# Designs tried in a protein design run: peptides against a protein of PDB entry 3VA4. Part 62

Target 1, 107 residues: chain A of PDB entry 3VA4
Amino acid sequence: EPIGQLRLFSGTHGPERDFPLYLGKNVVGRSPDCSVALPFPSISKQHAVIEISAWNKAPILQDCGSLNGTQIVKPPRVLPPGVSHRLRDQELILFADFPCQYHRLDV

## One batch from the design tools (peptide; made by RFdiffusion4, then SolubleMPNN)

Design b2_p14_4_s4 (from b2_p14_4, 12 letters changed)
Fold by OpenDDE base, seed 4:
Structure b2_p14_4_s4 (fold): chain B 107 residues (1-107), chain A 14 residues (1-14)
Amino acid sequence: as target 1 above (107 residues)
Amino acid sequence: DANDAAEAARLAAA
């Protein structure tokens, strides 16, 4: 069962999409085999990873050395590659220029 | 929500 959700807001690319997040590693990237597949040219094949552990309720987001970066919106912050960022519920994230939001599910 | 989407979109466009 999903522990969280990543919402890709609607935009020029199309309508809103929701991706379930599970215990373990959830890879965000352009490759179709990614847990969160964002098939857009500006997204790296393996762009970032959202890891959810059994002992931490909050997921950890890491940029994987993406070409166009990963940023937190509030407060604004560019994530250095490989540096762990603990996600808060309702956190707003930019993968390249694609706005997303993390939502924690009650389980 | 809509406000969050708008805020994120503004920053993405910058």
Scores: peptide ipSAE 0.194, ipTM 0.790, DockQ to the pose 0.036
Fold by OpenDDE base, seed 2:
Structure b2_p14_4_s4 (fold): chain B 107 residues (1-107), chain A 14 residues (1-14)
Amino acid sequence: as target 1 above (107 residues)
Amino acid sequence: DANDAAEAARLAAA
């Protein structure tokens, strides 16, 4: 069962999409085999990774050296490649220019 | 929610 969720908000690309997040590495990217597949040209094939080590620990987000970057919205922060960012519940994230939100599932 | 989406979208468009 999923431990968390990443929501891609609706936009010019289309409707909202929700992606389940599981224990281990959840890759965000344009490649179809990514856990969070964002099939948009501005998203790198392997853009970022959300790693969940345990159900009771905050996930770690890392940019994978993406072309168009990964940013935290509040407070604003550009994530340097490979630097760990501990996700807070309801964290707002930009992958390139695509707004997303992480939330923990209470299971 | 709508507020979060709007805020994130605004920053993405800037």
Scores: peptide ipSAE 0.202, ipTM 0.794, DockQ to the pose 0.036
Fold by OpenDDE base, seed 3:
Parts: structure tokens; sequence; C-alpha cells
Structure b2_p14_4_s4 (fold): chain B 107 residues (1-107), chain A 14 residues (1-14)
């Protein structure tokens, strides 16, 4: 079962979608085989990665050198490629212009 | 949360 969840908020692209996150690397990208597949032109094929090493550890988010970037909303922060960012529960993330939210699941 | 979505959307647009 999933340890976390990434929610893509509803928008002009369509309705809200929830993606389960598991132990290991959860790739966020436009490629259909990504764990978090965001099939939008502004999303890089392999945009970012959310790595979960253990259920009791904060996931690590890294931008993979995406074209349109990965940003944390509060406090505002542009993530440099390859730099680890520890995700907090309820963290608001922008992959390009797509607002998402990470949620730690109660397992 | 609707407020979170709205806030994130505003920042995405900026």
Amino acid sequence: as target 1 above (107 residues)
Amino acid sequence: DANDAAEAARLAAA
C-alpha cells in the first residue's frame, strides 16, 4: 500500500488526480511510465523525483533538470536541479505551473 | 483543501 500521496489539484487541464507514492523513487514527469504521470507539454519527460526511503522519514524531492522547474510554495523556493528538498506533510509544490500537494498517509 | 489549491494556483500564475 502507498505511504504517501501526491495530489494534482483540478484546473484547466481537468479534474483533481491523486497519485500513490511508494517506497523508493517515484518519478514525476510527462512520460506515461512515470509513477506520477503528468501528460502535459510543460512537464519534462522526467521532471522530478520523490524518493521515500522509509515510512517514518520525510520524502526527498529533487528536480531532475526540468525545463520549467519545480518550486515550493510556502515559503517560496525554486529547487535547483539535483538538490534535495525534504517534503513536509501538506507541502504545496509547483511542477511547472501545475499545483500539487504532498500528503503523508496514515498507514 | 480548497484554500491550498487556490493559493498554489495564484502562485503558479505569477
Scores: peptide ipSAE 0.200, ipTM 0.792, DockQ to the pose 0.036
Fold by OpenDDE base, seed 1:
Structure b2_p14_4_s4 (fold): chain B 107 residues (1-107), chain A 14 residues (1-14)
Amino acid sequence: as target 1 above (107 residues)
Amino acid sequence: DANDAAEAARLAAA
């Protein structure tokens, strides 16, 4: 069962989409086999990773050296590649220029 | 919600 959810807000690309997040590594990227598949040219094949451990349900977000970056909205911060960022519930994230939101599920 | 989407979208567009 999913531990969290990543919501891609609606935009010029299309309607809103929700992606379930599970224990382990959830890769965000353009490649179709990614857990969070964002098939857009501005997204790197393997853009970022959201890792959730069994002992700590709070996810760790890392940019994987993406071309167009990963940013936190509040407070605004560009994530350096490979540096761990602990996601907070309702965190707003930009993968390239695609706005997303992390939500922790009460399971 | 709408406020969250708008805030994130504004930053993305800048």
Scores: peptide ipSAE 0.194, ipTM 0.790, DockQ to the pose 0.036

Design b2_p14_5_s1 (from b2_p14_5, 10 letters changed)
Fold by OpenDDE base, seed 3:
Structure b2_p14_5_s1 (fold): chain B 107 residues (1-107), chain A 14 residues (1-14)
Amino acid sequence: as target 1 above (107 residues)
Amino acid sequence: SELEELRREHEEFL
């Protein structure tokens, strides 16, 4: 069962979508093979990765050298490629210009 | 709702 969730907020692209996150690497990207598939031109084929090592540990977000970047909203921060960022519950993330929210599930 | 507030916050950021 999923340990976390990544919510893509509704916008001009369409309705809200929720993506389950599992133990291991959850790749965020434009490629349809990604765990979190964001089929938008501004998203890199493999844009970022959310790695969850355990249900009781904060996930690690890394940008994979994406073209249009990955940002944390609060406090504002552009993530350098390959640098680990520990996700907080309810954290807001921008993949390129697409706002998302990480949510920890109770499992 | 909390979600609406969060959306407002990120909109201000953008």
Scores: peptide ipSAE 0.032, ipTM 0.636, DockQ to the pose 0.026
Fold by OpenDDE base, seed 4:
Structure b2_p14_5_s1 (fold): chain B 107 residues (1-107), chain A 14 residues (1-14)
Amino acid sequence: as target 1 above (107 residues)
Amino acid sequence: SELEELRREHEEFL
């Protein structure tokens, strides 16, 4: 069962989508084999990774050197490639210009 | 709602 969820807000690209997040590495990217597949040109094939460990409920987000970046919305900041960012529940993230929100599931 | 507030906050920073 999923440990968390990444919600892609609705927009010009289409309706809202929810992606389950599991223990281990959840790759965010344009490639269809990514756990969080965002099939948009501005998203890198392997854009970022959300890693969830069994002993740490807070996922670690890392940008993978994406072309258009990964940003935290509040407070606003661009994540340097490879630098770990501990996600907070309900945190808003921008992958390129696509707004997403992380939710920790009560499972 | 919380979701609406979050979306508002998101919009503010976009």
Scores: peptide ipSAE 0.031, ipTM 0.635, DockQ to the pose 0.025
Fold by OpenDDE base, seed 5:
Structure b2_p14_5_s1 (fold): chain B 107 residues (1-107), chain A 14 residues (1-14)
Amino acid sequence: as target 1 above (107 residues)
Amino acid sequence: SELEELRREHEEFL
């Protein structure tokens, strides 16, 4: 059962999409094999990872050395590759220039 | 909606 959700906001690329997040590593990337598959050219095949170690722990976001980066929107900050960032509920994230939002599910 | 507000905030930061 999903523990979190990553929402890709709608835009010129297409409609909004919601991706369930589970315990373990949820890979964000262009590859269709990714847990969060963002099939866009500016997204790296394996762009980032959201790791959830437990239902009661904040997920950890890491950029995987993506070409176009991973950023937190508020406050603005670029995530250096491999550096752990603990996601806050409702956090807004840019994968490349694609706006997303993480939210914790009530489980 | 709250989501719309968040989207607006996102736009403001770009």
Scores: peptide ipSAE 0.030, ipTM 0.625, DockQ to the pose 0.025
Fold by OpenDDE base, seed 2:
Structure b2_p14_5_s1 (fold): chain B 107 residues (1-107), chain A 14 residues (1-14)
Amino acid sequence: as target 1 above (107 residues)
Amino acid sequence: SELEELRREHEEFL
């Protein structure tokens, strides 16, 4: 069962989409094999990773050396590649220019 | 809604 959710907000690309997040590594990227598949040219094939070690621990977000970067919206911060960022519930994230939100599910 | 507010907030940075 999913422990978290990543929501891709609606935009010029299309409607809102929700992606379930599970224990382990959830890869965000343009590749269709990614757990969070964002099939957009500005997204790297393997753009970032959200790693969830346990239901009671904050997920770790890392940029994988993406071309167009990964940012936290509030407060604004560009994530250096490979640096661990502990996600807060309701965290707003930009993968390239695509706004997303992490949500912890009640499990 | 709260979601609308969140969307508005991120819009400030886009």
Scores: peptide ipSAE 0.031, ipTM 0.633, DockQ to the pose 0.026

Design b2_p14_5_s2 (from b2_p14_5, 9 letters changed)
Fold by OpenDDE base, seed 2:
Structure b2_p14_5_s2 (fold): chain B 107 residues (1-107), chain A 14 residues (1-14)
Amino acid sequence: as target 1 above (107 residues)
Amino acid sequence: EELEERLREEEEFL
C-alpha cells in the first residue's frame, strides 16, 4: 500500500528507521502523530511535508518554516520554506541534522 | 560528496 519510503539512517539517536509514505501529505516532524515522527529537539513539531499525489508522480517536499531547515544533499541546497521540491528516487535529505533518504517503492 | 559517500557506506552496511 505504501508508495514510498523515507529512511532515517542510523546515528547517535539510534538504529535505522523506515517510514512508509502514502498518498496525500506525509508530515515530517517532532510531533508523535506525524507520519514521519522524528522525536528530536532540533526537529520542528511540523518540520516538513512530503506530498504524494499519485504513484507515478514524484513526491513534493516542502519545508514548513522549520527552525533548523531542510536540505538536499546532492546538489547541496537549503530548501526555502514553502517552496516545492520534486523528490528524486534515492534522494538524500537532511531534516535539521538528521540524514534521510527517500525511496520510491515498486507499486 | 563527503557526506554522500558516508551515507552510501552506511546504507550498504545496514
Scores: peptide ipSAE 0.034, ipTM 0.632, DockQ to the pose 0.028
Fold by OpenDDE base, seed 3:
Parts: structure tokens; sequence; C-alpha cells
Structure b2_p14_5_s2 (fold): chain B 107 residues (1-107), chain A 14 residues (1-14)
């Protein structure tokens, strides 16, 4: 069972999509092999990573040196490559221009 | 601000 979820909000790209997140590294990127595959040209092949160590611990988000960046919306912050950011439940994230939301699932 | 509000409205709608 998934430990968390990453929601890609609906937009010009299409309807909302929900991606399950599991223990370990969940790579966000344009490559189809990514756990969170965002097949859009503005997304880097390996854009970011969400690492979940345990169900009761906050996931860690890191930008992987993406071209168009990773941002936290509230409060606004551009994540420097490789810098760990602890995700809060319901946190809003921008991967390039794509708004997403992290949600912790009950396990 | 505006972005958060729009995203919240979208979540409410969906």
Amino acid sequence: as target 1 above (107 residues)
Amino acid sequence: EELEERLREEEEFL
C-alpha cells in the first residue's frame, strides 16, 4: 500500500492525476520510468525526488538539478538542488510550472 | 495568495 500521494492538479495538460508514493525514493520526472512520471517538456528527465523513510516521518523533497526548478508555494521558496525539504501534509509544490500537492495517507 | 486560492478552489471542485 502507498504511504503517500502526489496529486497533479488538473490544467491545460488534462485532468487531475494521483500518484502513489512508497517507502524509499520516489523520483519525479519526465522519464517514463519515474515513480511520478510527468511527461511534459518543461520537466527534467529526473527532476526531483521524494524520499519516504517511514510512514510516520515527513517525506524529504529534493530538486535533482532540474532545468526549471522546484518550488514550495507556501511560503514561496525555490529549492536549491540537493537541499532537503521536509514535506508537510497538504503541501503545495511546483515542479517547473506544474502545481502538485503532497498528501499523507493513513496507513 | 492567488495561486493557493485557485488551487484550493480546484480541489474543492474536483
Scores: peptide ipSAE 0.033, ipTM 0.620, DockQ to the pose 0.027
Fold by OpenDDE base, seed 5:
Structure b2_p14_5_s2 (fold): chain B 107 residues (1-107), chain A 14 residues (1-14)
Amino acid sequence: as target 1 above (107 residues)
Amino acid sequence: EELEERLREEEEFL
């Protein structure tokens, strides 16, 4: 049962996509093996990770040393590699230049 | 601001 969701907004790359997030590590990256597979050249194979330790805890986002970075939109912030960022519900994230939104699911 | 506005709009209508 998914604990959260990561939405990739529609754009020139194609339609919107929703990715379920589960307990543990949800890897965001270009690799098709990633939990959140973003098959775009500007996304690193293993770009970032969203770790959910428990259903009642905020997920932790970390950039994995990606080439093109991970950014929070509000407030604007570039995430240094390996630094933990607690995700808030509805938080807007840029993986490289791809806009996404984290959504906590009611479970 | 423009980015945030676009993303808010996208969220609302998707």
Scores: peptide ipSAE 0.031, ipTM 0.619, DockQ to the pose 0.028
Fold by OpenDDE base, seed 1:
Structure b2_p14_5_s2 (fold): chain B 107 residues (1-107), chain A 14 residues (1-14)
Amino acid sequence: as target 1 above (107 residues)
Amino acid sequence: EELEERLREEEEFL
């Protein structure tokens, strides 16, 4: 059962998509085998990772040294590669220029 | 701030 969800908002790329997030590593990237596959040129093959702890279910976001970066929208912050960021429910994220939202699932 | 607002509006629409 998923612990969280990452929503990719609709845009010029297409309709909204929701990706389930599970315990462990959820890789965000252009590669089709990523947990959160964003098949767009501006997304790095392995762009970022959301790691969810089995102990506290805290989702930690880290940029993997992506070309076009990972940013938190509120408050605005560019995530340096490898720096941990604790995602909060409903937090808005930019992977390159693709807006996404993390949603905690109460299950 | 403007981006946040736009994203929030988009969320409400979805």
Scores: peptide ipSAE 0.033, ipTM 0.592, DockQ to the pose 0.028

Design b2_p14_5_s3 (from b2_p14_5, 9 letters changed)
Fold by OpenDDE base, seed 2:
Structure b2_p14_5_s3 (fold): chain B 107 residues (1-107), chain A 14 residues (1-14)
Amino acid sequence: as target 1 above (107 residues)
Amino acid sequence: SALLERLAAELAHL
């Protein structure tokens, strides 16, 4: 059972998509075997990782040295590669230029 | 930036 969700907002790429997040490492990337598979050229094969250590703890987001970067939207922040960012519920994230939102699920 | 703030505001309504 998922304990979090990453929503990819609708855009020129297509409709909204929701990705379940589980305990452990949830890789965001262009590779089809990623937990959050974003099959777009501007997304790195392994772009970022969302690590969830416990259901009651905030996830940690790290950029994996992606080509086009990972940013927090509000407040604006570019994430340096490998630096841990603690995600807040409802946080808006840009992977390259793709807007996403993290949601903690009430389970 | 103003652009990111506008983006955040718009996305918050979705």
Scores: peptide ipSAE 0.103, ipTM 0.713, DockQ to the pose 0.030
Fold by OpenDDE base, seed 3:
Structure b2_p14_5_s3 (fold): chain B 107 residues (1-107), chain A 14 residues (1-14)
Amino acid sequence: as target 1 above (107 residues)
Amino acid sequence: SALLERLAAELAHL
C-alpha cells in the first residue's frame, strides 16, 4: 500500500505521471529500476532519494550528488548533497528542471 | 529566487 505519491507535472516531456511512494527508500533517477524513474538526460541515474520511515512521519528527501541538483520551489531552497530535508505535504520540488509535487496519501 | 517563486505561483494553480 502506497504511503505517498510523487507527481511529475506535464510538460514538453509528455503528460503528467504519478508515482507511488512506499515505506523505505524511494530512489528518484534516470535508471529504469528507480522507484521514481524519470528517463530524461538531465536527471542523474540515481538523482535523489525519498525515505519514508513510517506512515505517520514526514518523508526525508536527500539529493544524491546529482549533476543538475534538487531544489525546493517554495520557499526556494537548493538542497546540498546528502542533507536531509523533511517533506511537507503538497511540497513542490525541482529535480533538475522537472517540476514535481509530493502528496501524502490518506491511508 | 524570483524564477522559482514565479514557478511556484504557476504550479499552485495546477
Scores: peptide ipSAE 0.109, ipTM 0.718, DockQ to the pose 0.031
Fold by OpenDDE base, seed 4:
Structure b2_p14_5_s3 (fold): chain B 107 residues (1-107), chain A 14 residues (1-14)
Amino acid sequence: as target 1 above (107 residues)
Amino acid sequence: SALLERLAAELAHL
C-alpha cells in the first residue's frame, strides 16, 4: 500500500493529480514507465527520484541530472544532481516549473 | 484556494 503521496497542482497543463508513493524508488519523469509520470516536455525522461526506505519515514529526494532542475520552495533551494534531500511532510517541490507537494500518509 | 495562494506567494521568492 502507498505510504506517501505526491500531488501535482492544477495548472495550464490540466487538473490536479495525486501519485501514490511506495517503499523503494519512485521515479519522477516524463517516461511513461515512471512511478510519477509527468508527460511534459520540460520534464526529463528520468527527472528525479523519491526513495522511501523501511528505516526512514522521511523520503529522500534526488534530482537525476534533469535539464530544468528540481527545487524546494521553502526555504528556496536548487537541488544539485544526486544530492539527497530529506523531504518533510507537506513540502513544496518544483520539478522544472511544475509545483508539487509531498504528503506523508498515516498508514 | 488558500493553499494555491500561499504556494504562489512562496514561489515569488524563488
Scores: peptide ipSAE 0.143, ipTM 0.726, DockQ to the pose 0.026
Fold by OpenDDE base, seed 1:
Structure b2_p14_5_s3 (fold): chain B 107 residues (1-107), chain A 14 residues (1-14)
Amino acid sequence: as target 1 above (107 residues)
Amino acid sequence: SALLERLAAELAHL
């Protein structure tokens, strides 16, 4: 059962997509092997990681040294590579230019 | 949607 969800908003790339997030590392990236596969040129093969532990279900987001970066929308913040950011429910995230939203699931 | 509108509003202030 997924613990969270990452929603990719609709845009020029196509329709909205929802990705389930599980315990452990949920890699965000262009590679099809990623848990959150964003098959777009501006997304790095391994762009970022959302890590969720059993002890603390609040996810930790880290940029993996992506080319085009990872940002929090509100408040605005560029995430330095490898620096942990604890995600809040409903948090808006930019992976490169792609807007996403994290949603905590009640499980 | 309301979420997209809210997102757009937030992005406009970046």
Scores: peptide ipSAE 0.148, ipTM 0.727, DockQ to the pose 0.025

Design b2_p14_5_s4 (from b2_p14_5, 9 letters changed)
Fold by OpenDDE base, seed 1:
Structure b2_p14_5_s4 (fold): chain B 107 residues (1-107), chain A 14 residues (1-14)
Amino acid sequence: as target 1 above (107 residues)
Amino acid sequence: AELEERRRRELEFL
């Protein structure tokens, strides 16, 4: 069962898309085999990872040394590579310049 | 800082 959801907002790239997030590692990247596949040139093949553990369903977001970075929107913050950031419900994230939102599912 | 704040505000209305 999905523990969370990552929404990619609509934009010039196309319509909104929702990605389920599961226990373990949810890789965000341009590679099609990523859990959150963002097939855009400005997204690194392995851009970031959202990890969710069984004992703590609050996700941990880490940038994987992406070219164009991962940012938290409120308050604005560029995530240093490999540094853990605990995602809050409804948190807004930029992968490169693509706005996304994390949503915790009540399961 | 101003650009970041503006972006934040814009995204809050998505």
Scores: peptide ipSAE 0.177, ipTM 0.710, DockQ to the pose 0.033
Fold by OpenDDE base, seed 2:
Structure b2_p14_5_s4 (fold): chain B 107 residues (1-107), chain A 14 residues (1-14)
Amino acid sequence: as target 1 above (107 residues)
Amino acid sequence: AELEERRRRELEFL
């Protein structure tokens, strides 16, 4: 049923975690009820959103006006708040200082 | 260990 996956790489915070992504809005944030719950102080309660409108369309990533920002690693860029960024498969993302990777699942 | 190293390389070099 999940259409994508967001991987949180292992680090000082602990082991790797994989979060399934579904149709609709997948909120990334510190709040425990977020689809992608990153319970770390540097992550905003509602930090960003990954919206998947269809299995055959690239997800849209938007920063929600987070304190510490959302960045694309390659090429490096800070995402302006509220601006749509179409995610590429295997794209590396920084939520604050936490490195993640988006992966499109075979569905 | 190899899997972890591969992931590290991916993060650093991709």
Scores: peptide ipSAE 0.196, ipTM 0.728, DockQ to the pose 0.022
Fold by OpenDDE base, seed 5:
Structure b2_p14_5_s4 (fold): chain B 107 residues (1-107), chain A 14 residues (1-14)
Amino acid sequence: as target 1 above (107 residues)
Amino acid sequence: AELEERRRRELEFL
């Protein structure tokens, strides 16, 4: 069962996409092998990781040394590579310039 | 429609 969801908002790239997030490491990246596959040139092959240790704990987001970075929107923050950021429900994230939103699923 | 409006408002914070 998915524990959370990452939404990629619609934009010039195309329609909205929703990605289920599971226990463990959910890799965000351009590689099709990623749990959250964002097949866009500005996204690194392995861009970031969302790690969910338990269903009742906030996920940890880490940038993996991406070329174009990972940012939290509110409050604004560029995530240094490898630094853990606890995701809040409904948090808005920029992977490069692609706006996404994390939300916890009620399961 | 209401869901779309919410999404729009959320994106305005970008």
Scores: peptide ipSAE 0.163, ipTM 0.713, DockQ to the pose 0.022
Fold by OpenDDE base, seed 4:
Structure b2_p14_5_s4 (fold): chain B 107 residues (1-107), chain A 14 residues (1-14)
Amino acid sequence: as target 1 above (107 residues)
Amino acid sequence: AELEERRRRELEFL
């Protein structure tokens, strides 16, 4: 079962989409094989990864050297490639210019 | 910067 959720907010691209997050690596990217598939030109094929371990509730977000970057919204900062960021519940993330929100599921 | 901050606050309520 999913442990978390990544919400892509609605925008010019279309309606809101929710992506389940599971144990292990959840790849965010433009490639259709990604767990979080964001089929937009500004998203890298493999843009970022959200890794969830069984012993650490907080997912680890890493940018994978994406072209247009991964940013934390609050407080605002750009994530350097390969540097681990522990996601907080309800945290807002920009993949390129696409706003998303991580939600911890009550499971 | 101000508009970005406003947007950020707005996103918190979505």
Scores: peptide ipSAE 0.179, ipTM 0.709, DockQ to the pose 0.029; fails the geometry check

Design b2_p14_6_s1 (from b2_p14_6 with P1S P10A D14E)
Fold by OpenDDE base, seed 1:
Structure b2_p14_6_s1 (fold): chain B 107 residues (1-107), chain A 14 residues (1-14)
Amino acid sequence: as target 1 above (107 residues)
Amino acid sequence: SPPPPVPPKAPVPE
């Protein structure tokens, strides 16, 4: 069962989407084989990764050298490629120009 | 195929 969830807010691309996050690496990207598949031109094939090592530990987000970047909304920050960022519950993330929100599920 | 560059957009309201 999923440990977390990544919500893609609604926009010009369509309605809101919720992606389950599991233990291990959850790749975010345009490639169809990504755990969090965002089939949009501005998203890199392998854009970022959310790694969840344990149910009781905060996930780690890393940008994979994406073209249009990965940003944290509060406080505002562009994530340098390969640098680990510990995700907080309810954290707002921008993958390129797509706003998303992470939240931990009650497992 | 690399993605086309796009300017960062403002996030949705919190």
Scores: peptide ipSAE 0.216, ipTM 0.806, DockQ to the pose 0.075
Fold by OpenDDE base, seed 5:
Structure b2_p14_6_s1 (fold): chain B 107 residues (1-107), chain A 14 residues (1-14)
Amino acid sequence: as target 1 above (107 residues)
Amino acid sequence: SPPPPVPPKAPVPE
């Protein structure tokens, strides 16, 4: 059962997509094997990871050394590779030039 | 929250 959700906002690339997030590591990247597969040229094959250790704990986001970076929107911050960022509910995230939003699921 | 405006980024070679 998913614990959270990552929303990829709609854009010129296409419609909005919602990705379920589960316990463990949810890899974000261009590779089709990623839990959050973002098949776009500006996304690294393995771009970032959202790790959920427990249902009652906030997920941890880490950039995996992506070329085009991972950023938090509010407050604005570029995430250095490997540095843990605790995701807040409704957090807005940029993976390269793709805006996304994390939200916790009630179930 | 609405999506923020974002500048485009170049394709990655890897």
Scores: peptide ipSAE 0.593, ipTM 0.920, DockQ to the pose 0.836
Fold by OpenDDE base, seed 4:
Structure b2_p14_6_s1 (fold): chain B 107 residues (1-107), chain A 14 residues (1-14)
Amino acid sequence: as target 1 above (107 residues)
Amino acid sequence: SPPPPVPPKAPVPE
C-alpha cells in the first residue's frame, strides 16, 4: 500500500495528477517506467528519487544529476546531486519547472 | 498550498 503521495499541480501541461509513493525507491523522471513519470521535455529521464524505508517512513529525496535540477521551495534551495533531503509533510518541490507537493498518508 | 510560479526551463537534450 502507498506510504505517501506526490501531487503534480495543474498547469499549461495539463491537469493535476497524484502519484502513490511506496516503500523503496520511487523514481521521478521522463522515462515512462518511472514510478513518478513526468513526460515533459525539461525533466531528465531519471531526474530524482524518493526513497522510503521501513525504518523511517519519512521520504528521502535525492536529485540524480538532472539537467534542470530539483529544488525545495521553503526555504528555497537547490538540491545538490546525490545529497539526501528528508521530505516534510506538505513540502513543495520543484522538479525542473514543475511544482509538486508531497503528502504523507496515515497508514 | 498553491503552487509557486516558476519560469520555464529548457528541454533536456536526451
Scores: peptide ipSAE 0.571, ipTM 0.916, DockQ to the pose 0.861
Fold by OpenDDE base, seed 2:
Structure b2_p14_6_s1 (fold): chain B 107 residues (1-107), chain A 14 residues (1-14)
Amino acid sequence: as target 1 above (107 residues)
Amino acid sequence: SPPPPVPPKAPVPE
């Protein structure tokens, strides 16, 4: 079962979408086989990865060398490729120009 | 929380 959830906020692209996050690597990207598939031109095919090593541990976010980058909103900062960022519950993330939010599921 | 305003990014050529 999912350990977390990534929300893609609504926008010009369409309505809000929720993606389940599981133990292991959850790839974010434009490729349709990504766990978090964001089929938009500004998203790299393999954009970033959210790795969850245990149900009671915070996920680790890493940019995979995307062209348009991955950013944390609070406080604002661009994630250097391959550098681990520990996600906090309710954290706001920008994958290129698409704002998302991570949510820890209490199960 | 509402989503932050974000400037558009160019398409990825890859």
Scores: peptide ipSAE 0.595, ipTM 0.919, DockQ to the pose 0.841

